# Peptides against a protein of PDB entry 5HOI, part 88

Target 1, 351 residues: chain A of PDB entry 5HOI
Amino acid sequence: FRYMPFSPAGTPFGFTDRRYLTMNEVGYVSTVKNSEQYSITVSFFDVGRFREYHFEDLFGYDLCFLNEKGTLFGQSKTGQIQYRPHDSIHSNWTKIIPLQAGERITSVAATPVRVIVGTSLGYFRSFNQFGVPFAVEKTSPIVALTAQNYRVFSVHYSQFHGLSYSLSELGTSSKRYYKRECPLPMSLPNINSDMKKDANLDYYNFNPMGIKSLFFSSYGDPCIFGSDNTLLLLSKWRSPEESKWLPILDSNMEIWKMSGGKETTDIHVWPLALAYDTLNCILVKGKHIWPEFPLPLPSEMEIRMPVFVKSKLLEENKAILNKKNEIGADTEAEEGEEDKEIQIPVSMAAE

## One batch from the design tools (peptide; aimed at target 1 I255 E341)

Design b1_p29_6 (made by RFdiffusion4)
Pose (drawn by RFdiffusion4):
Parts: sequence; structure tokens; C-alpha cells
Structure b1_p29_6 (pose): chain A 322 residues (1-190, 198-318, 341-351), chain P 29 residues (1-29)
Amino acid sequence: FRYMPFSPAGTPFGFTDRRYLTMNEVGYVSTVKNSEQYSITVSFFDVGRFREYHFEDLFGYDLCFLNEKGTLFGQSKTGQIQYRPHDSIHSNWTKIIPLQAGERITSVAATPVRVIVGTSLGYFRSFNQFGVPFAVEKTSPIVALTAQNYRVFSVHYSQFHGLSYSLSELGTSSKRYYKRECPLPMSLPNDANLDYYNFNPMGIKSLFFSSYGDPCIFGSDNTLLLLSKWRSPEESKWLPILDSNMEIWKMSGGKETTDIHVWPLALAYDTLNCILVKGKHIWPEFPLPLPSEMEIRMPVFVKSKLLEENKEIQIPVSMAAE
Amino acid sequence: EEEEEEELEEKEEKREEEHEKFKEQLEEQ
């Protein structure tokens, strides 16, 4: 099996010279093939706070993670990473991650206080926001990483357990695991979207902590999974809290559509900030549309019963209250 | 019971607003 470079909400090149590296509630990072180099553009949705800028990529970064304080870039092959703070007060710094034979950097993540690099051999290298290393750890092969403040949500893969996840906190003292390689019941992919699943074999469209600090993941099944009771290891449950396919179906008047798709950015309490993509492909294009907000609904709605009540989709009060 | 009916009416109004926004975003594309 070949591990692919992962970034939250990343898009493939397809038949174009540009794609999105990473995408969330803060903004979007795109890269354009420029003859022999790349042109990286860092954009923001709150235009008033941060200024959109661009720079020339002489290395071919294919890994990226965005937070409110800076942008982290990475190269899956050479192992070079660069952290660019949004403000000009703080300097950019660059490090090169040691990579063994065939070892690839599969995912990177950054917070205002931590920088995380994961490799295909299971190396977990952590730094502060300035590049000072804390510890090098060996874990299962990492395929996806996201972080919030001091906590890290890592998705692992092997030939035995399949997909597993670890939830840990990088405290000032030492590293503490909340959950260590527990089952991750995310649906795996089972065509016009072949380009995407080569770029992202797991179908993990994005993963992120919620605004209130709960781990979330959005697989190819277009269902938002939220980790409940992760503080108590014996009570941990993955809860499906939004069937985005059902919501597009309900808002479209019960019509099956093959051109409307959801691209996850982040979860804010009960609202999924996303990009509504219209077209044959399931990933967003250029220019990037304005973010949309989709309220989470428990998957308790049946299409056949909703069609009877309407004879937008009107929902029976008795069912809506449930 | 009156409070439950008011909450249901607010939820229906909010859903109608979300639907209008959904259509406007799709028509812009």
C-alpha cells in the first residue's frame, strides 16, 4: 500500500495546474504549477484580520495546515517544512525532517504553540511554534493529523487493525494519551472521482477538532463523525451527527442530485462550515465559492416517510421534535 | 406546551432562511 500526502480538505490537481493544499474556517491555501516551480497563495475568509499574500515555492510543498496564527508547509519527499506566521513580527523558520528509505511525510499540523509532523513509518516529531524539538516518538504509521492548542488527533493505518486513531495532549511536562490507537469506524471508499481517491485513498475529506474541542472526521461517506466521551476511555463513542447527503436531498425538494457536494472546513457548535461544490467532481474548484453553513441533524430522517408528508421538503412536527 | 410550540415555529423559520441561502449560493454558481 502507498501512503499519500494528506492535508485537511486538500484537493487534487486533476487536469489543471492548481489545487488546494489545505482548507478550513480560517482560509484556503492554493498552489499553482509555475513552469518548474510553484506559486503558493494563502487566503483568508475574515479579510479584515489577515492580509492575503503569496510567495514562490521552490520546493513543491504538498502538505499544509492552517491556523489563526500561522501557516505550516511541508514536502512529503524531501522532508522540508516551513512555518510562516501571519504577522510579520514573527520570523519564518525552516527545518528538514530526517526521512529513511521510502519514508514519506504523510501529514502535518500546527497550533499557535505546537508543530506536528507525521511520517509513513510512524515517526511523531513535535516542535514549538519556533522549531525547537520536544521529543521524537515512534508510533503506528500516521495518515492524518490535526491539532488544537496542545491536543493532537492522529489517524493511523496498518495491515492488521486497519484504521485506528490516537488522541493525546502535548503538555508542558510530558505527552499524555487520552486514547491510544482505538478503532476508527470511518467508512472507507468502495468512476469520475478516481482522481480524488488516488490523491486521498482513505477518503478522509477532512478532520478537525470542533470549536469546543471534540475530534471530528469527514470520510468519503459524507457523514460527520464526532468523538463523544473521549475523556472516559470506556465510554468513547463515534456519533454520526450529520448526513450531508440527506440535507442536500431535503433542501433540493427530495430530488436526487449528482452535482451538489459538501466540502468540510470545521464544526462550530452545531454548524458545519463547508463549501458547496456544484459540478461533476466532488472537490471544490477555482474560484473558491463562499463558505456555507449546514446545521447538524441526527440521521433519523427516512426518505420514504418524508415524501408522504409533503404530499423545500416539509418535515412532520412529530418527527422533527424527535 | 406553548413554549414547545414557539420553539418549533422558530426552528421552522430558521430552516426557511437556511433554504433561501442554500438556493442563492447554488444560483450564484

Design b1_p29_6_s1 (made by RFdiffusion4, then SolubleMPNN; from b1_p29_6, 13 letters changed)
Fold by OpenDDE base, seed 2:
Structure b1_p29_6_s1 (fold): chain B 351 residues (1-351), chain A 29 residues (1-29)
Amino acid sequence: as target 1 above (351 residues)
Amino acid sequence: DEELKEEIEKEKEEREERAKKFKELLEAQ
């Protein structure tokens, strides 16, 4: 087994000179091999809010994370990271992460307030958005990271224990764990069944864990999309004893339904984000399970699970709060209510 | 019964519209 650099929805080069370093709901980052260099392009879906830009990469960045404020780049072997704000208000910064012999950066994540670096030896390094370090923690080997605001979802791999996950919050003073190295109920790629096609072997060599992407939903729930094309959502994560993974979408089954029950072995879902009750994704037609160039337009795939209850209950809670405010009740705005986990009523959680 | 029939028919129309958009998107690629 070899630890490989992971970025959310990143694609291999295959037989081409170009690949996607990462993609999500904000946009996509591409890299092109030039003879001795790489040209990186940062593209956005909202062209009215953001302007596409490019630069020459002399380092060969193989790790990337895109957010609404900037792009984090990393080089897995050298330990170099670079943060590039999308605006001109803040300067780019570069840092070298100290690596031990044989250690690799395996994943990077960035939010508007945090930068996170995970390694093959389980070093978890946290920084602010300006590259000021907070702490170094040693965990089980990190294979994937994503982050939203102060929250970090990390996936770990042990040869003895398989896949595990952590969910943590990086406050100003300390790291809080909601979940710490708990078993992740995701199947690893089956080398013997799936590797009958050369294209699947190329993807396995690029991503041995089969994690196509991981992200936080619009409601702040950790999501993971594995090689089985099932979207898993972590429900009730604020209650450590009640937390469970929900298979909220079988994308193969939804493609099969949308095709009218035809065999759709040439259609693939490439996950970007979960917005409310819709999976934002690229629908890929062809032999490769990943998008090629040019990037197809994003598609929406509706999730049928009662995560729909979160939007209605948020609207109902807002309507209740607005009614209380109109009645002149001293609602102490519990500054914590937006961060209360909306309990799905047991009746709707059973359908 | 009528509300449930309207909800089932609405969900069917929404599924047919999604299937149509999906087909149009796959034909445009």
Scores: peptide ipSAE 0.043, ipTM 0.597, DockQ to the pose 0.312
OpenDDE base, seeds 1, 3, 4, 5: peptide ipSAE 0.042, 0.038, 0.041, 0.043; ipTM 0.587, 0.554, 0.566, 0.589

Design b1_p29_6_s2 (made by RFdiffusion4, then SolubleMPNN; from b1_p29_6, 14 letters changed)
Fold by OpenDDE base, seed 1:
Structure b1_p29_6_s2 (fold): chain B 351 residues (1-351), chain A 29 residues (1-29)
Amino acid sequence: as target 1 above (351 residues)
Amino acid sequence: DEEEKKKIEEEKKKEEERAKKFKELLESQ
């Protein structure tokens, strides 16, 4: 096994001079080989809100994370990271992460308020958006990171324990764990079945865990999309004993249905984000399971939540709250509505 | 019964529109 640099929805070079470093709901970051240099372009789906920009990369950034405020770059071997705000108000900053012999940065994540660096030795480094360090923690080896606001979803790999995950909050003073190195019920790529096509070998050499992407949903739930093309959502993560991974979308089954039951061996879902009850994705047609150039337009794929639509539960809960408020029940539930876990009605939880 | 039929028919119509957009997208690639 080899630890490889991971970025959400990043693509390999393959036989080309270009790849996507990362992509999500905000946009996509591409890099092109120019002799010994790279040209990086940061592109956005909302061209009215953001302006595309490019720069020369002399360092060979192989890690990237894009958010609404900036782009984080990393070099897995040298430990260099760079944060580039999308606005011209805030300056770019660069930092060298100290690495031990053989250590690699395996993943980076950035929010408007936090920068996170994970390594192959399990060093978890946290910074603010200006690159001021908060802490260094030793964990199991980190293979993937994503973050939203102050929350971090980390995937870990141990040769002894396989895949695990953590969910943590990076407050101003301390790190809180909601989940700490819990088993991740994600299937690893099956070398014998998935590698029969040479086109997939390049991808699994690039990404040996088969994690196409990981993100937080619009509702703040950790999501992961593995090599099995199943979208997993972590439900009830605020309740450690009740927390479970939900297979909310089999993308192969949805492609099969949308095709009218035809063979769809050349159609692939490339995950971007989960927005409400829809997976934002790129529909890839071709030999490679990843998008080529130019990037196809994003598509929306509705999730089949097995038990409930989260939007409907939010509307129902709002309607129940409004009815309770109209009835003059002074329920002291002034604690921030945004952080209330959507209780699944017991009647729905049984299907 | 009628509201449930209407919901099923709206879901079918949305599924058909998605399948149509999916075909149009696959034909544009």
Scores: peptide ipSAE 0.030, ipTM 0.585, DockQ to the pose 0.374
OpenDDE base, seeds 2, 3, 4, 5: peptide ipSAE 0.025, 0.027, 0.024, 0.007; ipTM 0.568, 0.590, 0.578, 0.321; seed 2 fails the geometry check

Design b1_p29_6_s3 (made by RFdiffusion4, then SolubleMPNN; from b1_p29_6, 13 letters changed)
Fold by OpenDDE base, seed 4:
Structure b1_p29_6_s3 (fold): chain B 351 residues (1-351), chain A 29 residues (1-29)
Amino acid sequence: as target 1 above (351 residues)
Amino acid sequence: EEEEKKKLEEEKERRKEQAKKFKELLESL
C-alpha cells in the first residue's frame, strides 16, 4: 500500500493532460499539464459572487482544498503549501511543511480560520488562515481531511486496523476531540469487482481508499462518500455514546429508482456537498466514474434523511438560534413547560 | 404557526421541483 495525495472530489489525469484537483459546492479547481509546469484555474459555481482566476504552478500541486475565502494548495512530496485568498485584499502565502524521509502530505484542508495538513506518518499540523502554526500532533496515518470553521474531520488508515476517523475542534488554545480514531464503517474498494473495470484502475491507483469526497453538511455533520457510492453521515457526534454513521443515500439505488429501474451502470454520482437534505453532485455519464472536461452542471439529489436525524438537527439549530438570541436579549423566562410530543411525521410509516 | 407551515410547504415544493429537474437530467443522459 502507498499513501496517495487526497483532495475532496479530486479526479485523476487518466490519459489526459488535465484533472480536477478538488471540487465542492463553492467551485472546482483544475490543473493542466503544460510541459514541465502546470496551469491551475480556480473556478466558481456562483460567478456573480466570485471571479475565476488562474496561475502558473511550477511546483506541481497535487493537493487542494477550496473554501469560500481561498484555496489551499499542497505538494505531497516536497511539503510545499500555498494559500491563495480569492480576494485581492489578503496576500498569498507559501510555506514548506517539514517532512521526514518517505513522508508525504496526504491531505490538506482550509477554512476561513484554519489550515490543516495531514501526513502519511500521521502528523496533524494546524495553522491559522495566515499560516501561523498552532500545533503538531502525532496520530495514526492520515489519508483524508476536511474542515468547516474550527471543526476537522480526519480519516486515518492503519494496515492492521483499517479505516478510522476523528472529529475535532481547533480552538485558539486547545484541540477538543468529539471522536478520536474511532472505527469508520466504510467499505474499501473491492479489488476483485472494482478493478475488473479497466476504466476504474486509474481511479483506484489515484485514490486507493476509494473516498470520492468528504465534507461537512450544512448542519455541520461529517459526511463521507466511498467507493460503494453510499453517503455516510455521522449523526449525534456531540453525544459520543449516541454517535452513529447513517447510510443516508445509496446513490446507485437512487439513480436506479429515478431512471425507472433501467440499467444505470454508466451513470455515476460525483459528490460535492450536502446542503440540508440534498446532495449537491455532478452526474457523470460514461466509462469513467469521475467527471471529465468540461465539468457538467451540478445536480441536486434528494436525501430521505431519517426523521429522527432531521428533527434533532432542527432542534439543535433552534437551540443554537435561541442561545444566540439569549446572548442578545435579557427577556424574561416564561417557563411554559408544554411537553411538545415529537410528532413523527406520518409519511415515514408507509414506505 | 401559519408562517412556519407556509415555509414548510414552500420547501416541499422546492424539493419536488429539484427531484423533477434531477429526473429530467437523468432522462437526458
Scores: peptide ipSAE 0.059, ipTM 0.577, DockQ to the pose 0.341
OpenDDE base, seeds 1, 2, 3, 5: peptide ipSAE 0.053, 0.048, 0.036, 0.050; ipTM 0.573, 0.565, 0.574, 0.562; seed 3 fails the geometry check

Design b1_p29_6_s4 (made by RFdiffusion4, then SolubleMPNN; from b1_p29_6, 14 letters changed)
Fold by OpenDDE base, seed 2:
Structure b1_p29_6_s4 (fold): chain B 351 residues (1-351), chain A 29 residues (1-29)
Amino acid sequence: as target 1 above (351 residues)
Amino acid sequence: MEEELKKIEEEREKEKERAKKFKELLESQ
């Protein structure tokens, strides 16, 4: 196993000269190979609030985090980080993170008030928005980070214990844990099922954990979107004993419903953010599970707990079709291509 | 019973409208 640099909704180069370093509800950061250099572009969805900008990258930044105030860049091997405010009020700053032999920066996160760096050895480094350090903590190896305001959601991986998560608040004087290295009930990519398509092998080489993105909801709840295309939300995290992961969206099930029960192998959900009750996402059409260039417009998908299993709906629809065919045997009805309308089963609200 | 049937029909109509918007979006790409 190798720890790879992770950024939220980042894409591989594949066979191209370009990729997305990160994307979320604010915008998207792209990098293009230009001979021995890279050209980075920071683009925004709200073009009235923000102006797109670009710069030459001499360092080969492979980590990125975008927020409403600036962009954090990182180089996983050298330990260089750079913060670039979107406004001209604050200057850019650069810092070298000290790395041990074989240590890599695995993830970075930035809010308007905090900068966080996580490493393959489990060093958790915190800074303010000006790059002033607060603390260094030793944790289990960090594979992914996201942050909102003072809160940090971290994902950890151990070869012995699998995936765990932490939820912490980075106050002015101390770090508080709401959750500390608790088991994360996320499925890892299955090499035998998910890698049967050559197009997916490049993605899992880029992202071995299959974490497409992680973010905080508009309500401040930790969210994660794995290789199974299920959106998990951490509910009741303020009460440690009551906290639970909720599968709030099966995106494969929603695509299947929207497609009239047809098996669609060419439509993929790429997660950006959760705003209220809607997943902001890119709908990707094609062989690759990630967006290419140009970036499609963002789409909204309403969250719904997967109460129904696809297999049961297919069995029920087959049973209905078989009953219609048994009743229809006495009328010479023309072979019209009956549009196979999915009967959505009645959600019996449990009393 | 009638209010539950009406809620189910309203939810089916909302789902048909979402499926239509989703198809139109995929055809516009």
Scores: peptide ipSAE 0.024, ipTM 0.499, DockQ to the pose 0.491
OpenDDE base, seeds 1, 3, 4, 5: peptide ipSAE 0.024, 0.008, 0.000, 0.009; ipTM 0.483, 0.367, 0.237, 0.377

Design b1_p29_7 (made by RFdiffusion4)
Pose (drawn by RFdiffusion4):
Structure b1_p29_7 (pose): chain A 322 residues (1-190, 198-318, 341-351), chain P 29 residues (1-29)
Amino acid sequence: FRYMPFSPAGTPFGFTDRRYLTMNEVGYVSTVKNSEQYSITVSFFDVGRFREYHFEDLFGYDLCFLNEKGTLFGQSKTGQIQYRPHDSIHSNWTKIIPLQAGERITSVAATPVRVIVGTSLGYFRSFNQFGVPFAVEKTSPIVALTAQNYRVFSVHYSQFHGLSYSLSELGTSSKRYYKRECPLPMSLPNDANLDYYNFNPMGIKSLFFSSYGDPCIFGSDNTLLLLSKWRSPEESKWLPILDSNMEIWKMSGGKETTDIHVWPLALAYDTLNCILVKGKHIWPEFPLPLPSEMEIRMPVFVKSKLLEENKEIQIPVSMAAE
Amino acid sequence: EEEEEEEVEEFEEKREEEYEKFKEALEEQ
């Protein structure tokens, strides 16, 4: 099996010279093939706070993670990473991650206080926001990483367990695991979207902590999974809290559509900030549309019963209250 | 019971606003 470079909400090149590296509630990072180099553009949705800028990529960064304080870039092959703070007060720094034979950097993540690099051999290299290393750890092969403040949500893969996740906190003292390689019941992919599932074999469209600090993941099944009771290991449950396919179906008047798709950015309490994509492909294009907000609904709505009540989709009060 | 009826009306108003925003987002494309 070949591990692919993962970034939250990343898009493939397809038949174009540009794609999105990473995408969330802060903004979007795109890259354009420029003859032999690349042109990386860092954009923001709150235009008032940060200024959109661009720079020339002489290395071919294919890994990226965005937070409110800076942008982290990474190269899956050479192992070079660069952290660019949004403000000009703080300097950019660059490090090169040691990679063994065939070892690839599969995912990177950054917070205002931590920088995380994961490799295909299971190396977990962590730094502060300035590049000072804390510890090098060996874990299962990492396929996806996201972080919030001091906590890290890592998704692992092997030929035995399949897809597992670890939830840990990088404290000032030492590293503490909340959950260590527990089952991750995300649906795996089972065509026009072939380009995407070569770029992202797991179908992990994005994963992120919620605004209130709960781990979330958005697989190819277009269902938002939230980790509940992660503080108590014996009570951990993955809860499906939004069937985005059902919501597009309900808002479209019960019509099956093959051109409307959801691209996850982040979860804010009960609202999924996303990009509504119109077209044959399931990933967003250029220019990037304005973010949309989709309220989470428990998957308790049946299509057949909703069609009877309407004879937008009107929902029976008795069912809506449930 | 009156409080439940007010909550149903608020839910339905929210659904109408979400529908309008969803259509506006699609028409922009």

Design b1_p29_7_s1 (made by RFdiffusion4, then SolubleMPNN; from b1_p29_7, 16 letters changed)
Fold by OpenDDE base, seed 1:
Structure b1_p29_7_s1 (fold): chain B 351 residues (1-351), chain A 29 residues (1-29)
Amino acid sequence: as target 1 above (351 residues)
Amino acid sequence: SEEEEKEIKEWEERRKKQAKAFQELLAAQ
């Protein structure tokens, strides 16, 4: 097995000189090969909020993570990382991550407050937004990372145990685990069935885990979108014993429904983000399962669960909180009001 | 509730709009 550099919704070059390094709800980062160098462009979907910018890349960055404050770049082989704030007030910084022989950076993530680097040997490195290191932890080999605020969702791979995941919070002084190397019930790409199409082989060679993207939802729930085109959401992650993966969207089934039950083997969902009850995605038509150039406009795809349930559960949880506060029930620890988990009803997972 | 019926209806209208946009995308390519 070969560990490949992973970035959320990153695309292969294929037979072209260009690819997307990453894309999400904020925008997309492209790279174009210019002989021995690359030209990187950081583009935004909200052109009113941010201006597109470009720079020359002499290092060949193959890892990227985009957020609302900046872009993190990484080079998997050399260990170089660069953070570029979108705002010119903040300086760019570059750092070299020390790598052992054969070690690769496999994934990078950045929030406005944290930078995370994961490696093929399972080194988890955390930094602040200025590149000041906090810690180095040894885990199972990291294959994918995403982060929101202080929270990190990491995917791990072992040849003996398959896929696992961790959910952690990177405080100022310590790392807390909500989930630590728990089994991830995601299907791996089926080499025998899927590799009959050359385009699938090219994608498999680029991303052998088949993780098209991973992100946190707008509600802070870890999400993963695998090779089966199913969106999985981690529900009840604050309750370690109650935590479960919910298949909240089968995108192949949704495409089939939207087409009126026609064969749609040339239409693909490329995931960007989950905003409330809508998957923000690129609808791709063509031979490749990934978007080409130019990037199509993002589309919204509604998940099976109406927002009504989450809004109502939020209101019910607020009403329960207000009632508890009115009844003068003793101050069991203020786990901050923002951290109350919305319990998705079991009935809606069955429709 | 009337609010549940309204949100279900708004959801159905959004899904119809998405399905239409998807069909328009399919027809334009």
Scores: peptide ipSAE 0.041, ipTM 0.637, DockQ to the pose 0.374
OpenDDE base, seeds 2, 3, 4, 5: peptide ipSAE 0.034, 0.030, 0.038, 0.034; ipTM 0.627, 0.614, 0.633, 0.613

Design b1_p29_7_s2 (made by RFdiffusion4, then SolubleMPNN; from b1_p29_7, 21 letters changed)
Fold by OpenDDE base, seed 2:
Structure b1_p29_7_s2 (fold): chain B 351 residues (1-351), chain A 29 residues (1-29)
Amino acid sequence: as target 1 above (351 residues)
Amino acid sequence: SEALEAAIAAERERRKAQAAAFQAALAAQ
């Protein structure tokens, strides 16, 4: 086993000179190898909101995280990180993360307010958006990170315990844990069954955990998409005793249905994001399980779980709030109502 | 109920539209 640099929905080079460093709902970051350097392009799906930009990379960035405000780059071996705002108004900044002998940066994440760096030795480093450090914590070895606002979802690996996850909030004064190194019920890639195709071996060598992506849903629920092509969502994470992973989408089963029950061994889902009741993804046709160049347009895949009940209950709650505001009732807005976890009825989770 | 039949019909049409969009996305590759 080797700790490899992980980025959300990143692709291997394969036999090509180009790959995606990362992709999500905002856009995609590509790198092209040009002899001694790399050319990086940051592209966006909303071309009206954002402008594509490129730069020369002399460091060979192998880690990336894209958000609505900027792009974080990292070099797993040297410990160099760079943050590039999309707007030219804010300056780029570069830092070197101190690494021990044989330590690697395994994952990076960035939000408009936080930068997070995880390592193969389990160093969790937090910064603000300007690269000012907050803290260094020692955890189990980090294999993947994602973040939304102040919240961080981390995946850990131990040779003795397998995969675990943490969910934490990075306030100004302290880190709060909602979950701390809890077991992650995700299947690891099976080398014997899945590696019969050279393309699967190439992907396994690039990503030995088989984590295609991880993200927060539009509701702020942690999501992970593994090698089994099942989307897992962490439900009830605010209640430690009630928290569970929900298999909200079997993407192979949904492809099979959409194909009319035909064999779909050459069709693959590449996950981008979860928005409400839809998985935003790239449909990939071919020998590789990952998208090639040019990038196909994103597709939406509907989730069968009652995320529809969450959206409808949120719309109903917004409609009730708007009606209360029109009636001029001095109801003290308890700051605690936005954080009420919408309970899904057990009867609808069984269909 | 007529409302349930209408909801089932709407869901069937949504699934047909998704399947058509899926086939179009695969044909564009």
Scores: peptide ipSAE 0.202, ipTM 0.719, DockQ to the pose 0.334
OpenDDE base, seeds 1, 3, 4, 5: peptide ipSAE 0.199, 0.187, 0.199, 0.191; ipTM 0.713, 0.701, 0.715, 0.714

Design b1_p29_7_s3 (made by RFdiffusion4, then SolubleMPNN; from b1_p29_7, 16 letters changed)
Fold by OpenDDE base, seed 1:
Order: sequence, then C-alpha cells, then structure tokens
Structure b1_p29_7_s3 (fold): chain B 351 residues (1-351), chain A 29 residues (1-29)
Amino acid sequence: as target 1 above (351 residues)
Amino acid sequence: DEELEKKIKEEEERRKKQAKEFKELLESQ
C-alpha cells in the first residue's frame, strides 16, 4: 500500500497533460502540465456568482479543496500549502507544513473558517482561514479529509484495523469528537476483479482507497462515495450509539435503470455533492470512470433513502410545529432546534 | 466587462452544447 494525495473527486492525468485536482458543487479545479510548471484554472458552475481564474503553479500542487470562499492547494511531498480566496479583498497566503522523513500530506480541506491538513503519519493540523495554526494532533494515518463550517470528516487507514473515520468539530479553543476512529464499513477496491481493465489499474494507482469523493450533505451529514459506486451517509452522528452508515444510493443500479435494464459498462457516476435528497454528479461516458475534458454539465440523481427522505421529515416536522403553534401550545422553540437531529419516527425505522 | 461577458457566454454555450451531446449519447443507446 502507498499513501497517495487525495482530493475530493480528483482525477488522474492518465495519458494526458491535464487533470482535475478537485470538483464539487461549487466548481472544478484543473491543472495542465506546461513543461516544468503547471497552469491551474479554478472554474465555477455558477458563472454569474463567480469568475473563473487561473495562475501558474511552479510547485506542482497535487492536493486541492474548493469552497465558496476560496481554494486550498497543497503539495504532498514538499508540505507547501496555498490558500487563494475567490475575492480580491483577501490576500493569498502560503505556508510550509513541516514533514518528517517519508511523511506526505495525504489530504487537505478548507472551509470559510478553517484549514485542515492531514498526513500519512496521522498528523492532523488545523488552522484558521488566515493560516494561523490552532493545533497539531496525532491520529491514525489520514487518507482523506473534508470539512463544512467547523466540522471535519476524516478517513483513516491502519494496516491492522483497515478504514476508520472521525467526525470532529474545530471550535476556537478545542477539538470536539462526535466520532473518533470508528470503523468505516466501506468496501476497498478489489484488485483481482476490477483491475482487468488498464484504466481501472491507473485509477487504483492514483487512488488506492477507491474513495471517489467525500463531502458533507446540505444537511451537514458526512457522505462518502467509494469504489463500489454506493453513496454512504452517516445518520444519527450526534447520537454516538445510534450512528449508522446508510447506503442511500446504488449508482450502478440507477444507471442500470436509466439504461432500460441494459448492461452499460461505459456510463459512470462521478460524485460532486449531496444537495438535499439529490446527488449532484457528473455522468461520464467512456473508457475511464472519471470525467475527461471538457467537463460535462452536472446531473442530478435522486437518492433512495430506504427508510425516509430527510426533506420530507423536515417538512413534516415544520407542519407539526406549525400545527402546535396554531393550537396555542407555547412550545418554547428553543433557539437550538435548528441543530437538533431529525429523529426518524420508530415506525419508519422498521422498513 | 464586455470581454468577461463574452467568455461567460462562450462557456455557457460550450456547456449547453456538451449537455446536448451527452443527452443525445444517452438517448442513442
């Protein structure tokens, strides 16, 4: 096993001069090899809200994370990171992360308020959006990171324990764990079955964990999309004992349905984000399981939550609250209700 | 401003064309 730099929905170069460093619901970051340097382009899906920009990369950034406020870049070997705000008001900043011999930055994440760096030796480094460090923690080796606001979803790999995950909150004074190095029930790429196609071997060499992407849903739930093309959502993460991974979408089954039940071996789902009850994704047609150039328009794929649709539960809860308010029950809506986990009715949990 | 509006329009047209081509490729199966 080799630790590789991971970025959400990043693509390999393959036999080309270009790849996507990352992509999500905000946009996509591409890099092109130009002799000894790279040209990076940050592109957006909402072209009315954001302006595409490019710059010359002399460092060979192989890690990237895009959010609504900026782009974080990283170089896995040198430890260099750069944050580039999308606005011209805030300055770019660069920092070198100290790496031990053989240590690599394996993943980076950025929110409007936090920058996170994870390494192959399990060093978890946190910063504010200006690159001011908060802490360094040693965990199990980090293979992937994503973050939303103050929350961080980290994936860890141990030779002894396989894949694990953590869910943490990076407050101003301390890191809180909701989940700490818990088993991650994700299938690893099967080298013997899947590597019969050269394109799959190239992808495996780029991403040996087979994690195509990880993100937080619009509702703040950790999501992961593995090599099995199943979207997993972490439900009930506020209740450590009740927390479970839900297989909310089999994308191979959805492609099979969309094709009218034909075996389509040339159509692939490339995950971007989970917006409400819809997977934002790129439908890829071709030999490679990843999008090539130019990037197709995003597609929407409805999730089939086996038990419930979170939007419907929100609407039902709002309708119940509105009915209670109409009945003159002074239920003090504690200001803390927006962060209350939607309780699944026990009747729905049995299907 | 005009050069940016032109680039935005060119990218929107490129994306619309690609979405159409991809849809036609899905419908042709």
Scores: peptide ipSAE 0.016, ipTM 0.378, DockQ to the pose 0.026
OpenDDE base, seeds 2, 3, 4, 5: peptide ipSAE 0.006, 0.000, 0.000, 0.016; ipTM 0.239, 0.285, 0.255, 0.411

